# Peptides against a protein of PDB entry 5A53: the designs that were tried, part 18

Target 1, 230 residues: chain A of PDB entry 5A53
Amino acid sequence: LVENVKQALFIPGQSCNKNLHDIMVDLSALKKPDMKRFNRKNDIHPFEDMSPLEFFSEKNDCSLMVLMTSSKKRKNNMTFIRTFGYKIYDMIELMVADNFKLLSDFKKLTFTVGLKPMFTFQGAAFDTHPVYKQIKSLFLDFFRGESTDLQDVAGLQHVISMTIQGDFQDGEPLPNVLFRVYKLKSYKSDQGGKRLPRIELVEIGPRLDFKIGRIHTPSPDMVTEAHKKP

## One batch from the design tools (peptide; aimed at target 1 D141 R144)

Design b1_p27_2 (made by RFdiffusion4)
Pose (drawn by RFdiffusion4):
Structure b1_p27_2 (pose): chain A 225 residues (1-189, 195-230), chain P 27 residues (1-27)
Amino acid sequence: LVENVKQALFIPGQSCNKNLHDIMVDLSALKKPDMKRFNRKNDIHPFEDMSPLEFFSEKNDCSLMVLMTSSKKRKNNMTFIRTFGYKIYDMIELMVADNFKLLSDFKKLTFTVGLKPMFTFQGAAFDTHPVYKQIKSLFLDFFRGESTDLQDVAGLQHVISMTIQGDFQDGEPLPNVLFRVYKLKSYKSRLPRIELVEIGPRLDFKIGRIHTPSPDMVTEAHKKP
Amino acid sequence: HPKSWYLSEKHNEFEAELDEEFLETTM
């Protein structure tokens, strides 16, 4: 009854550069094998016209899309896009800070591609705040991959960690979201003792513009059998 | 008509709770 794994399409915008492309490549690796990359630049402006994104969603059968854009006003801009029935469901701009680290900045470890990641979300706002609830929903939907009733403990290899940069009060600017990836190591103490090793990429997301779905689309996208 | 996201979201929520519980119990 459940749908196939959502496919991701990574799309370099007109203003995409090499540094932003490196971020795309390393992050797209976490999505393998359910991912496609475009090589050319495309003149796409999601908050001016959504039509091209809906077109690419249909013709490539990708319900998850990431547009790469950079200007001084919005540097290293990653616009995460989800579609329902090839129409736009929601959008959020996540801009990468300059303190980012790529896979090259971390010791390469053995890594089995295509395993179900673990998630940990740190921050009360992930459950109560509309903006951060969308981000939690986005990254769960984006990277979980295959749904299954069966889990091999040996397959528990890595964790995707997302942390809000400190608590905050209403009216203040929204804190960044800290995206981290760790590989698990376990030792004997039955329960194992768990340690973590960072494998990257390391990304600090600055929150930009947001598009939310209408109540009618939410009803259809979240209809129960 | 497209399939809804309902079932996949329930899987995601459930597994995320298990992940968090596993990490809190073992770290």
Fold by OpenDDE base, seed 3:
Structure b1_p27_2 (fold): chain B 230 residues (1-230), chain A 27 residues (1-27)
Amino acid sequence: as target 1 above (230 residues)
Amino acid sequence: HPKSWYLSEKHNEFEAELDEEFLETTM
């Protein structure tokens, strides 16, 4: 069975700036080879009209999309979109805080293209709160696809860590999600003739703190249809 | 709109150029 790996399309919006472009390049590199990028700015407002995104999903055969926009109200905004049957399934705005770091801000390390990351999630809300459950689902879907075979463990080169920045109560503003990427380095430790494998995590970037914005949740009908595909 | 259609076809040409830029960074 050829694993039907979900393809991602990165779209510069009309208000895309240099910072968002650089973030797009670095984040999309983690999705290679299953990634396309548009070079031209596109005037798309997904919370006003979703039709352009559905069109791009169908024309590019991409079930994952990221729209890069920036405004005074929504600075450095990455809108993550998933489609089902080329129709919008869900959307979430994740605004990158100004403290971001690019791959160039870290020690350059060689990566094998096409290896799936391991994920770690820190915060109980990733399993309980609807918004953080959607974020968890989105990022797992974006980078792992549907099948985790045992081959994914043998090819483990990097870890994506997602952390909820602090505790919150109902009715409070949702804390940011801290996105971090680490490479696994294996060292042979010669401790007393027993070679214990030592694994170290080295941050490689990008480093992104996501502020949560607007959300579109799937219709009950689309949820039912999406769960019927084996 | 004709502008949206033209953007989708020209973007397929971009898959080929993205492979070359990654080979040069391995030298």
Scores: peptide ipSAE 0.028, ipTM 0.562, DockQ to the pose 0.026
OpenDDE base, seeds 1, 2, 4, 5: peptide ipSAE 0.020, 0.009, 0.009, 0.009; ipTM 0.500, 0.430, 0.480, 0.469; seed 2 fails the geometry check

Design b1_p27_2_s1 (made by RFdiffusion4, then SolubleMPNN; from b1_p27_2, 16 letters changed)
Fold by OpenDDE base, seed 2:
Structure b1_p27_2_s1 (fold): chain B 230 residues (1-230), chain A 27 residues (1-27)
Amino acid sequence: as target 1 above (230 residues)
Amino acid sequence: APLSDYLRDEYNEERLKQDEEFFKLTS
């Protein structure tokens, strides 16, 4: 079965700044080779008019899109969009906190492009709360592609960790999602004449703390249709 | 050179190109 990996399109908005550009480049590198980036800014306001995004989805054959915008109210905002049949399925604003780290902030490690990351999710809300369920679904869809039940452990290079930053109660602001990327390093440790493989997780970046913004949820009809099509 | 070194260099070159293009459009 040829895995139909979803393609991602990264779109600088009109208010895209250097920091967002850098974040975009680093995050999109993890999506290679299944990624396109626009070099030009586009004046898109997805919560006002979604039609330009649907057009770009179809034109570029990308079912995943990320729009980079920044304002005083929504600083370093990455709007993640999914389409189904080139129509908007869902959207979520994830604002990158100022404490972000780029790949250049970490020790440069050699990696193979195109290997699927393993995901880890920390926080019960990823399985119970609708917003965090959407985030979980989005990131799995974004980086994993088609869910093959068999993770080829032999191809495991990266771990993406997503953590809900603290506990929260109903009616409280939703905690940030901490996005971390690790590379698995295998070391041959010589312990007592037995070379045991030691696996270490080394953070490689980017390091992003996502503040949750506006959300667009799919219609019940679109949910039903999206689940019918593999 | 290992493929990984090539990919790293390609990534850096691509990044630099993207940065230059972005700054040209932002200036």
Scores: peptide ipSAE 0.028, ipTM 0.586, DockQ to the pose 0.018
OpenDDE base, seeds 1, 3, 4, 5: peptide ipSAE 0.017, 0.019, 0.016, 0.028; ipTM 0.460, 0.491, 0.502, 0.609; seeds 1, 3 fail the geometry check

Design b1_p27_2_s2 (made by RFdiffusion4, then SolubleMPNN; from b1_p27_2, 15 letters changed)
Fold by OpenDDE base, seed 1:
Structure b1_p27_2_s2 (fold): chain B 230 residues (1-230), chain A 27 residues (1-27)
Amino acid sequence: as target 1 above (230 residues)
Amino acid sequence: MPLSDYLRDQDNEAFAAQDEAFFEATS
């Protein structure tokens, strides 16, 4: 079954700034070729009215959307939206901390477009806490291209690492999620006269620390319907 | 090619059609 790769639409909001634009460009590159971007700002407030997003989902045939907004309360905010049947399934605000790094901040490396990343998740809460489970699910859905059965190690170009920044207790603010992208670099190391294949991870960017904001969870009915359609 | 070069080439392309007329009507 060729699972239709979910298409992503990147939307600059009315309050989108240069930093968010640059982040959008760099992050969306990881989703190529299965990505669309709007060039114009759009006045969308997802937590007030979701109808414009449902419209864009349908018109652009995109089940993934990212809205780029910035305000005093929600600086560098990336709202990640998933739709099912062009209806809002879930939403999450992920605010990028000011310490972000762009691809231009890293050493330029050769990159092949369209290769599926490997994911790594660090933090038990990704499997136990509902918010982090949603984040894990979202990012897996977002960047999972076609499952080529040939996850041949030869086809693995890059790794996306997501780490929960520290431990937390119930009732405490949720720690940030550290988003990192690495390229696998193969070296032939001459250690002791034996050429051992050495694989190193080289950070390629972007580097994003996500602060968790508002969340919209799907209705039980939508969860049921989304699971019925593979 | 370097990812940065690929990004620059693609950033000049209109990747999605924006229907301004509908957005104005739904706003």
Scores: peptide ipSAE 0.022, ipTM 0.576, DockQ to the pose 0.016
OpenDDE base, seeds 2, 3, 4, 5: peptide ipSAE 0.016, 0.023, 0.015, 0.017; ipTM 0.561, 0.599, 0.530, 0.596; seed 3 fails the geometry check

Design b1_p27_2_s3 (made by RFdiffusion4, then SolubleMPNN; from b1_p27_2, 17 letters changed)
Fold by OpenDDE base, seed 5:
Structure b1_p27_2_s3 (fold): chain B 230 residues (1-230), chain A 27 residues (1-27)
Amino acid sequence: as target 1 above (230 residues)
Amino acid sequence: MPLSDYLRDEDNEKWLAEDEAFFAATS
């Protein structure tokens, strides 16, 4: 089954700034070649009117969208949107903390475009809490890439790590999600004549700490429909 | 190819320049 790779559309909002633009460039690079970017700002307010996003989803044939906006209340806000049948399925605001690092902040490493990343999730809430379940589902869906059966462990080049920053109780503010990207580097260490394969993870960026904002959850009907289609 | 080199392809550089110009003009 050739799973159709989901295409992503990155949309600068009206309030998009340089820092958020740079973040967009670096994050979108991980989605190549299955990524489109608008080079113009668009006045979109998805929690007020979702119709423009549905229009863009259909027009660009993208089931994944990221809207880049920034305000005092929602600084460096990346709204991640998924559509089903070009209708909004879910949305989540993920605000990038000011401690972000760009690809230029890391050592330049050889990277092959189009390889599927391996994901690691740290935090029990990714499997138990509705919001973190949505985040997990979103990022898996976003970076799944081309499912070639051959891109098994043998083709592993990079790892995306997502970590919930600390523990929390019900009713408390949701901890940030730490987004990290690593390249797998194999070293043949000649220690004492036995070549022990040493694998090291080297961070390649970007480094993003996501603060969770507003969420739109799918309707029960859309959940049922989305699960029926393979 | 290094990821940095891929990010500096003609399309990305052009896109970055266009966006920077657009942001400067619309700010």
Scores: peptide ipSAE 0.019, ipTM 0.548, DockQ to the pose 0.017
OpenDDE base, seeds 1, 2, 3, 4: peptide ipSAE 0.016, 0.013, 0.017, 0.000; ipTM 0.507, 0.444, 0.475, 0.292

Design b1_p27_2_s4 (made by RFdiffusion4, then SolubleMPNN; from b1_p27_2, 17 letters changed)
Fold by OpenDDE base, seed 1:
Structure b1_p27_2_s4 (fold): chain B 230 residues (1-230), chain A 27 residues (1-27)
Amino acid sequence: as target 1 above (230 residues)
Amino acid sequence: APLSDYLRDQDNLQWAAQDEAFFAATS
């Protein structure tokens, strides 16, 4: 079964800066080898005109895109885009807070490229609130794809944790989503003379706190079509 | 290969170098 792994295209926008680029590089490393990056800035405003993104989706055969932009109103903004049939399915702005950490901020650990991470979601809203449901769906699609092979379980090296930062009520601003990446480290612990396998989670980065921005939701027709031909 | 970007910026060379260095370090 040729796993139809969704390909991701990372696009620096016109307002992309070094920090966003660094974040892009580190985050995209988790998507290897199913990732492309533009090394030049592109003037794209997805909430004004989506046509350039659809063009890039088709020309690069990527159903996932991430646009990196920054402004006073939307600092360190990562716009995550999904396409279906090279048409925009949904979009969400996730702004990275200034407290981000890069891979270089953590102890360098060897990792195998191409292994799909396991996800953990903390917060009831990931299952109940439309926006957080979209975020959950997006990240699962982005990094896991549709099928987890047995090889993914046997080769589990990475865990991506997504946590909703705090409780919220209706009408309140949506809490940030805390994005954390861990590597599973196996230790043989000699506790009490019995060698018990101990697994520890070691944070490897990047560490990103996402502030939720603008959202584009798919039309009912697009939802129906996407479910017919995943 | 990815489609060429519409715009070229002065940062392109620095970004390209950074990408190359990153890939080399993580290979």
Scores: peptide ipSAE 0.029, ipTM 0.582, DockQ to the pose 0.022
OpenDDE base, seeds 2, 3, 4, 5: peptide ipSAE 0.017, 0.025, 0.018, 0.023; ipTM 0.491, 0.600, 0.549, 0.552; seed 2 fails the geometry check

## One batch from the design tools (peptide; aimed at target 1 E3 T83)

Design b1_p28_1_s1 (made by RFdiffusion4, then SolubleMPNN; its pose is not in this set)
Fold by OpenDDE base, seed 3:
Structure b1_p28_1_s1 (fold): chain B 230 residues (1-230), chain A 28 residues (1-28)
Amino acid sequence: as target 1 above (230 residues)
Amino acid sequence: EVEEVSSGTSGEKAKAEAEKQRAELAAE
């Protein structure tokens, strides 16, 4: 069964600004061809009323959504939403820090559309802490394309790297998640007669430092139903 | 021109894990 690639919908909120628009354009470029973008602002408050997002999920056949909003309390906020059966499964606010870099800030590397990224997660909390486990699951769902047969390993050109910014203890604020995108460059290194392929990572952008905001976790019933459907 | 390999601990760890994943996929 070829798992259908999850489609993403990018939604500018009423408070969407130029910076968020530019970030939306660049991040959505990594999801091509499996993305849609709204050109008009929509007044959506997902933690107050989720019904507009469920409607958009169904109408656009998108199980992934990103709402772009900005306020004094939640500057450059990207709310990532997943749906199951067009109902809200989970949500997380990820606020982009002001030090962000766009694709235009990096050397223009041509990338082939539809190449599947590899993922790297740095920090033990991605496997143990519920919030970082949700972030890991979300980004895997978001940017994993179709199931690769092993033959597509030769096509692995991009790495999405996610790093927890430092250690934290119980009761401390959750560290930021550093989002980085790299292109794999293979160099033929002639060291000592064995041509070992040297792989280098070249950052291609965007560069985003995510501050964690509000979270909506799925109900136990929705988790059970989501695991029953292949 | 040395392309800024983000010499931060994140880039090196990302490289090592990408190399590991590639080796695992090539061994299957």
Scores: peptide ipSAE 0.069, ipTM 0.618, DockQ to the pose 0.022
OpenDDE base, seeds 1, 2, 4, 5: peptide ipSAE 0.020, 0.023, 0.018, 0.014; ipTM 0.475, 0.528, 0.491, 0.442

Design b1_p28_1_s2 (made by RFdiffusion4, then SolubleMPNN; its pose is not in this set)
Fold by OpenDDE base, seed 5:
Structure b1_p28_1_s2 (fold): chain B 230 residues (1-230), chain A 28 residues (1-28)
Amino acid sequence: as target 1 above (230 residues)
Amino acid sequence: SVEEVSSGTSGEKAKAEAEKQAAELAAE
C-alpha cells in the first residue's frame, strides 16, 4: 500500500510576521510539490477552536497543516497539525528561536525536487519520551515522500537531522529540537581496495531551533482508526 | 565574506552523527 503522499497546507495566522513568512517559504520549499500556502492571514486559535482547521483540511484535501503565529509568550510559533478523516489527530507548537537561518544564508546548491529525505534523530528521548516520539512521528510523516521501498542510496540527496539539545530529567523543561537540513555528497574513496563511500554533509538550510510549546494528543479511538490500514 | 556559519559545538556533533548514520545507510 503506497500511502498517498500527505499534502501540507501552510497558513499565516493573524499575528504572522515577516520572519515567520520567510521561514514558512523556506520550510514549505522542502515539501514541494505536496504543499499549498495561503497568501492571506487567517484568525485561527487552534487550542481554543479546532473547527476552522478541520474545515481547511477538508476544503484543501490536506492532512498536514502549519499555522504561523507570533506573540510575546509564543514568538515565531509554528503549530503543526495532523488530521485523520479531516478531523484533528494531533497538534504541537514549535517556536523557532531567533538564531534561525534561511536558505538565502547558505550557498545555493541545486537539488532535485521530490526526492525523499533521509532522517537522522539524535537523542534517546525520540524513542522513549511521548512528546519527542510525537515530534519524530510528525516530521517523518510531514517530509516522508512516496514510500519507495527503494532506499535507493543513489537517489539520496537530502538529510534532515533532528537533535535534542542536551539531556533532561523528569519534571525539567523539555530541551529544544535542532532542525538541520543537509545535502549529501558521496565520494568514491579508493582507500585500500574497499570502495567505502565517503559521505559529506553540506548544510543547505533552513536552520531552525524549535522550542516545544502546547500539545494536543489524539484520542485512543483516533489512534486505533489511524493505524487501521484500509 | 560568507561568514562561516559557526556550527556551534552542538551543531557540529549533530552533523557528525548525521554523517555517520548517512554513511551506514549508504553502505547497505
Scores: peptide ipSAE 0.224, ipTM 0.723, DockQ to the pose 0.020
OpenDDE base, seeds 1, 2, 3, 4: peptide ipSAE 0.215, 0.205, 0.218, 0.222; ipTM 0.713, 0.712, 0.710, 0.716

Design b1_p28_1_s3 (made by RFdiffusion4, then SolubleMPNN; its pose is not in this set)
Fold by OpenDDE base, seed 2:
Structure b1_p28_1_s3 (fold): chain B 230 residues (1-230), chain A 28 residues (1-28)
Amino acid sequence: as target 1 above (230 residues)
Amino acid sequence: EVEEVSSGTSGEKAKKEAEEQKEKLEKE
């Protein structure tokens, strides 16, 4: 099966700063080789006009985009965009908290480029709440693509963990999503003549705490069309 | 060398789930 791996485009906005650039570099490294980055800043305001993003989606053949912007109101903002047929499907603002860690803050471990991560989702809201469902869908789509063969799990090198930071009630501010990346280390422990495979997780970064911002949800028609494609 | 397993609550949950998924694959 030819896996339709979705291509990602990382776009520095006009307000992109050094921290966002470093975060962009590190997060996009996990999407290699299926990633493009613009080196130039682009003045894009996706919640005001989506047309430039649709144009970039088509021109670059990228169904995933990440716009890097920062303002006083929306510091370290990563707008994740998905397109369907080069039209905007959905958008979500995920603002990186100041406690972020880069890959340079962790022990450099070699990883094979192109291995799909396993995902773990912690929090019932990932399966019940519309916003967290969108986040789950987005990150699965971003890193796994459409097909996950059992072989991808046998070659599993990385785990991406996404955790909702605490409980919340209706009408409360949505808790942050804690993004963590681990390398799986398999040790053969000779405990008592049975080789029990011991798995250890080593955090490799980046470490990102996402504050949820603005959201654009797909039209019912686009949802129906997107689900009709196998 | 004790490699610091990040003792964060997210790491332990991720470990458990990765162990469960690996065990499932080793049984298939």
Scores: peptide ipSAE 0.027, ipTM 0.534, DockQ to the pose 0.022
OpenDDE base, seeds 1, 3, 4, 5: peptide ipSAE 0.018, 0.020, 0.023, 0.007; ipTM 0.431, 0.450, 0.463, 0.392

Design b1_p28_1_s4 (made by RFdiffusion4, then SolubleMPNN; its pose is not in this set)
Fold by OpenDDE base, seed 5:
Structure b1_p28_1_s4 (fold): chain B 230 residues (1-230), chain A 28 residues (1-28)
Amino acid sequence: as target 1 above (230 residues)
Amino acid sequence: SVEEVSSGTSGEKAKEEAEKQKKELEAE
């Protein structure tokens, strides 16, 4: 069964500002054509009541959602939500640091819509720590789309890089996740008569440093149900 | 035109892993 490409819904909250709107536009460009956006602000508090998000998931046929909110405590907050059977599976708050860069801050490179990114994850905690495992899973679900056959390797245009910002111990604040997007440039370097395929990465944006906020984890029953569907 | 090849350790690691994954995908 080709897993149908998961559709994403971007939702501006009541506290959505210009910066969050611009970030939403640029991040959602990586999810085209499998993306919807609301133009109106919605009053949604997902950690208090999840029902509006479940309703939007079902009504829009979107298993991925991003709520854009900002407050003094949670500035530039992107709440990433996944649903299973239109019920909330998991949620994570990722707050964008003020050092963000938009696509307009980078040299405009031609980008083909609908090509699947390669992913790179830097930091052992992406495989061991439950929060970073959830982040890894979430971003793979968001941007991988359908399974890439070998034919898609020739079409590989961009790399999404996620890096944990430094080491941490148990009980310490979780380091930020550095989100970077690169265009893959393939060069045939003629070094000594052997054309070695050389790749170069050129940053294309957006550049986002994510501070981790609140998390909702799935119930054991939902995990079991989600793994039973092929 | 500052081609900021983000000279940060993240960009180099991402390049190395991207080279590895590309080679793995070309070998499948």
Scores: peptide ipSAE 0.179, ipTM 0.710, DockQ to the pose 0.022
OpenDDE base, seeds 1, 2, 3, 4: peptide ipSAE 0.132, 0.017, 0.023, 0.175; ipTM 0.679, 0.496, 0.546, 0.700; seed 4 fails the geometry check

Design b1_p28_2 (made by RFdiffusion4)
Pose (drawn by RFdiffusion4):
Structure b1_p28_2 (pose): chain A 225 residues (1-189, 195-230), chain P 28 residues (1-28)
Amino acid sequence: LVENVKQALFIPGQSCNKNLHDIMVDLSALKKPDMKRFNRKNDIHPFEDMSPLEFFSEKNDCSLMVLMTSSKKRKNNMTFIRTFGYKIYDMIELMVADNFKLLSDFKKLTFTVGLKPMFTFQGAAFDTHPVYKQIKSLFLDFFRGESTDLQDVAGLQHVISMTIQGDFQDGEPLPNVLFRVYKLKSYKSRLPRIELVEIGPRLDFKIGRIHTPSPDMVTEAHKKP
Amino acid sequence: NHHFEDNYIDMEKYEEEQKVVDEHNAKL
C-alpha cells in the first residue's frame, strides 16, 4: 500500500557556483541511491514561477527537489521542494552558513551506501512551531528512504541530527538549524554503550522564505486509506 | 502520487499557523 521511495532531484540554478555544488554533491550522497543530479544551470525562480519545478518533477518522476542558488542577499541558498501529483506541496529556503564542512574535512570511514538512517531532533520548537515542524517533516520525508517492517540491528550505521541553535522567544529572528551526521560505534556494558563519530557534511541552515500548501492539497496528500 | 507520512499542519489551527509563516516571510 505504501508508496515507492521518494526520489530527489538536485538542480543547479543560474547562480550556482563550485562551492555550492560541493555542498550538493556531499548532501546528495546521503540520498543514494534515490537521487539524480542535473549538471547544467537552469534559470529557476520558485517564488516567482513554480511551473518549471512542476515540469521537472513530472518528467523525472522526482517528488523531492533541491535548487541551488547564490546571491549576496541569499548566499548558498538551498530551496527544498516537495511535490504532490507533480504539483508544488511546500517550499523552504535553507541558506548554508560559511562555517560549513564537507566530507573532505572529516576522516573517511567505511560507509555502506543505502542504509536507513536514524534521526534525532533537538528542540521543542520542532513539535510546536509551524516553521520548524515543516523542517522536521521535510528532512524526515527526504532522507528516511525505504519503509520496512524488518530492521537488522547491524544496519543501524549512522544518525542524522538536527538541532535548533538555542531556545528563543516569539518575535525574535528564527535560530539556525544545525545539520550533523554521525557514525555509530557501540561497546559492551543487554544494551551497548553508544559513541559517535562525525562524518559530515556539517551544515548550519539559515531559514528563508516559505511556501505552505492549501487545505485542499493537505487533505489529498494526507488522505487515509 | 507520493503521500506524506508526517503531516505538520493542524487543520483546526491552519489559519493561526499560517499567520506565523506570513509574519516570518514579511520580515525578509
Fold by OpenDDE base, seed 2:
Structure b1_p28_2 (fold): chain B 230 residues (1-230), chain A 28 residues (1-28)
Amino acid sequence: as target 1 above (230 residues)
Amino acid sequence: NHHFEDNYIDMEKYEEEQKVVDEHNAKL
């Protein structure tokens, strides 16, 4: 089965700053080769008018988009968009907290481009709460694409960890999602004549803490159409 | 017989989930 790997388009918004540009570069590096980036700023307000994003989805053949904007209310905002049939399926604003780390803040490790990451999700709400279910679904779609069964283990180089930052009750503000990227390092430990393969997780970046912003959910009709397997 | 599992969306569950999203959006 040739997986139609979902292509991502990274769009600098009009308010895109240096920090967002650097974050965009680093996050998009994890999506290579299945990624395009615009070099020019575009004035797009997806929660006011979705039509420009639908146009970009179609023209670039990208079912994933990330809009980079920043304001006083929505600082370091990454709007993640998914399309189905080049129509907006869902959107979520994820604002990067100021404690972010870039790939340059970590020890440079060689990595193979195009290897699918393993995901880990920490927090029960990723399976129960609508917003966190959408985040889980989005990041799985964004970096894994469609799940091919057996080949994913043999190429395992990266682990993406997503953690809900603490517990919350109904009606409380949603905790941040902690995004972390690790490389698997295999070491041959020669301890006591037994070569035990030691696997270490080494953080490689970027390190992003996402504050959850506005959400657009699909209509029932779009959910039905998107779940129709051909 | 390809059982088209008619992926019937549970509309009650959809409305409950949408309410949680709407309540989240209203706080922003």
Scores: peptide ipSAE 0.522, ipTM 0.838, DockQ to the pose 0.191
OpenDDE base, seeds 1, 3, 4, 5: peptide ipSAE 0.521, 0.520, 0.517, 0.516; ipTM 0.837, 0.837, 0.837, 0.836

Design b1_p28_2_s1 (made by RFdiffusion4, then SolubleMPNN; from b1_p28_2, 13 letters changed)
Fold by OpenDDE base, seed 2:
Structure b1_p28_2_s1 (fold): chain B 230 residues (1-230), chain A 28 residues (1-28)
Amino acid sequence: as target 1 above (230 residues)
Amino acid sequence: MSYLEDNPWDMSKYEEEKAIIDAHNASL
C-alpha cells in the first residue's frame, strides 16, 4: 500500500509569539515538502471547540496540524492534532521549555529536503505508558514521510531522538520529552590505510524540551476505524 | 484516507489507559 504522505498544517494562534514562530519555522522545515503554514494568526481554542481545526484539516487536506499558542499557564505551547477523515482523532499539548535552541544556534549543515528521519526513543514508558505511547505514535506518524519499503540506510540523513527526562512513578508529574535532531555525518577515517566509514551524529536542531500538557484521546470507535487496513 | 499504521492503544485496556490520561489531564 503506497500510503499518501500526511500533510501538516502549522497554525499560529492568536497568542503566537516570536519564539513560537521561530520554533514553528524550524520544526516545519523538517516536514518539508509536506507542510503548509498559515501566516495569519487564528483564534483557535482546540480544547473548547475543535470544529475550526476540522474545517482547516478538510480545507487544506492536512491530517496533521500544529497550533502555536502561548499563555502564562501554557507558555510556548504546540498543540499537535491528528485527524482521521477530517475529524479530530487526537490532540496533545507540548509546551517548549525556555532552554530551546533554533537551527541558527547550530552549525549550518546542508540537508536534503524530504528524507525520512530515523527515530530513537529513550525510556521504557514510550512502550508502556499511554501518554508516552501517544507521543511516540504522533511523532512517528508526523515525520514518517514517504513509505519507501527500503529503509535504505543510504537515504538516512536525520535522526530524531526523543528521550523521557528521568524516571517517574505512578501519580508523579510526567517528565518532559527531550526532542533532539541529528544529522548523520560520514567521515572517511584514515586509520592505518583501512578506510573504515565512520558515522558521527551531529546535532543540527531544533532542540526542544517538551512539557506535556492536555491530551485529547480518540473514542474506541475512532481507534478501530483509523487502524483498519483498507 | 491516511490510516494510522501503529496503534498505541491496547483496546483490551482502553478504559485503563484512558483513565491514566484523564488523571494526567486533571493534574494540569
Scores: peptide ipSAE 0.595, ipTM 0.916, DockQ to the pose 0.825
OpenDDE base, seeds 1, 3, 4, 5: peptide ipSAE 0.453, 0.462, 0.110, 0.454; ipTM 0.817, 0.822, 0.519, 0.814; seeds 3, 4 fail the geometry check

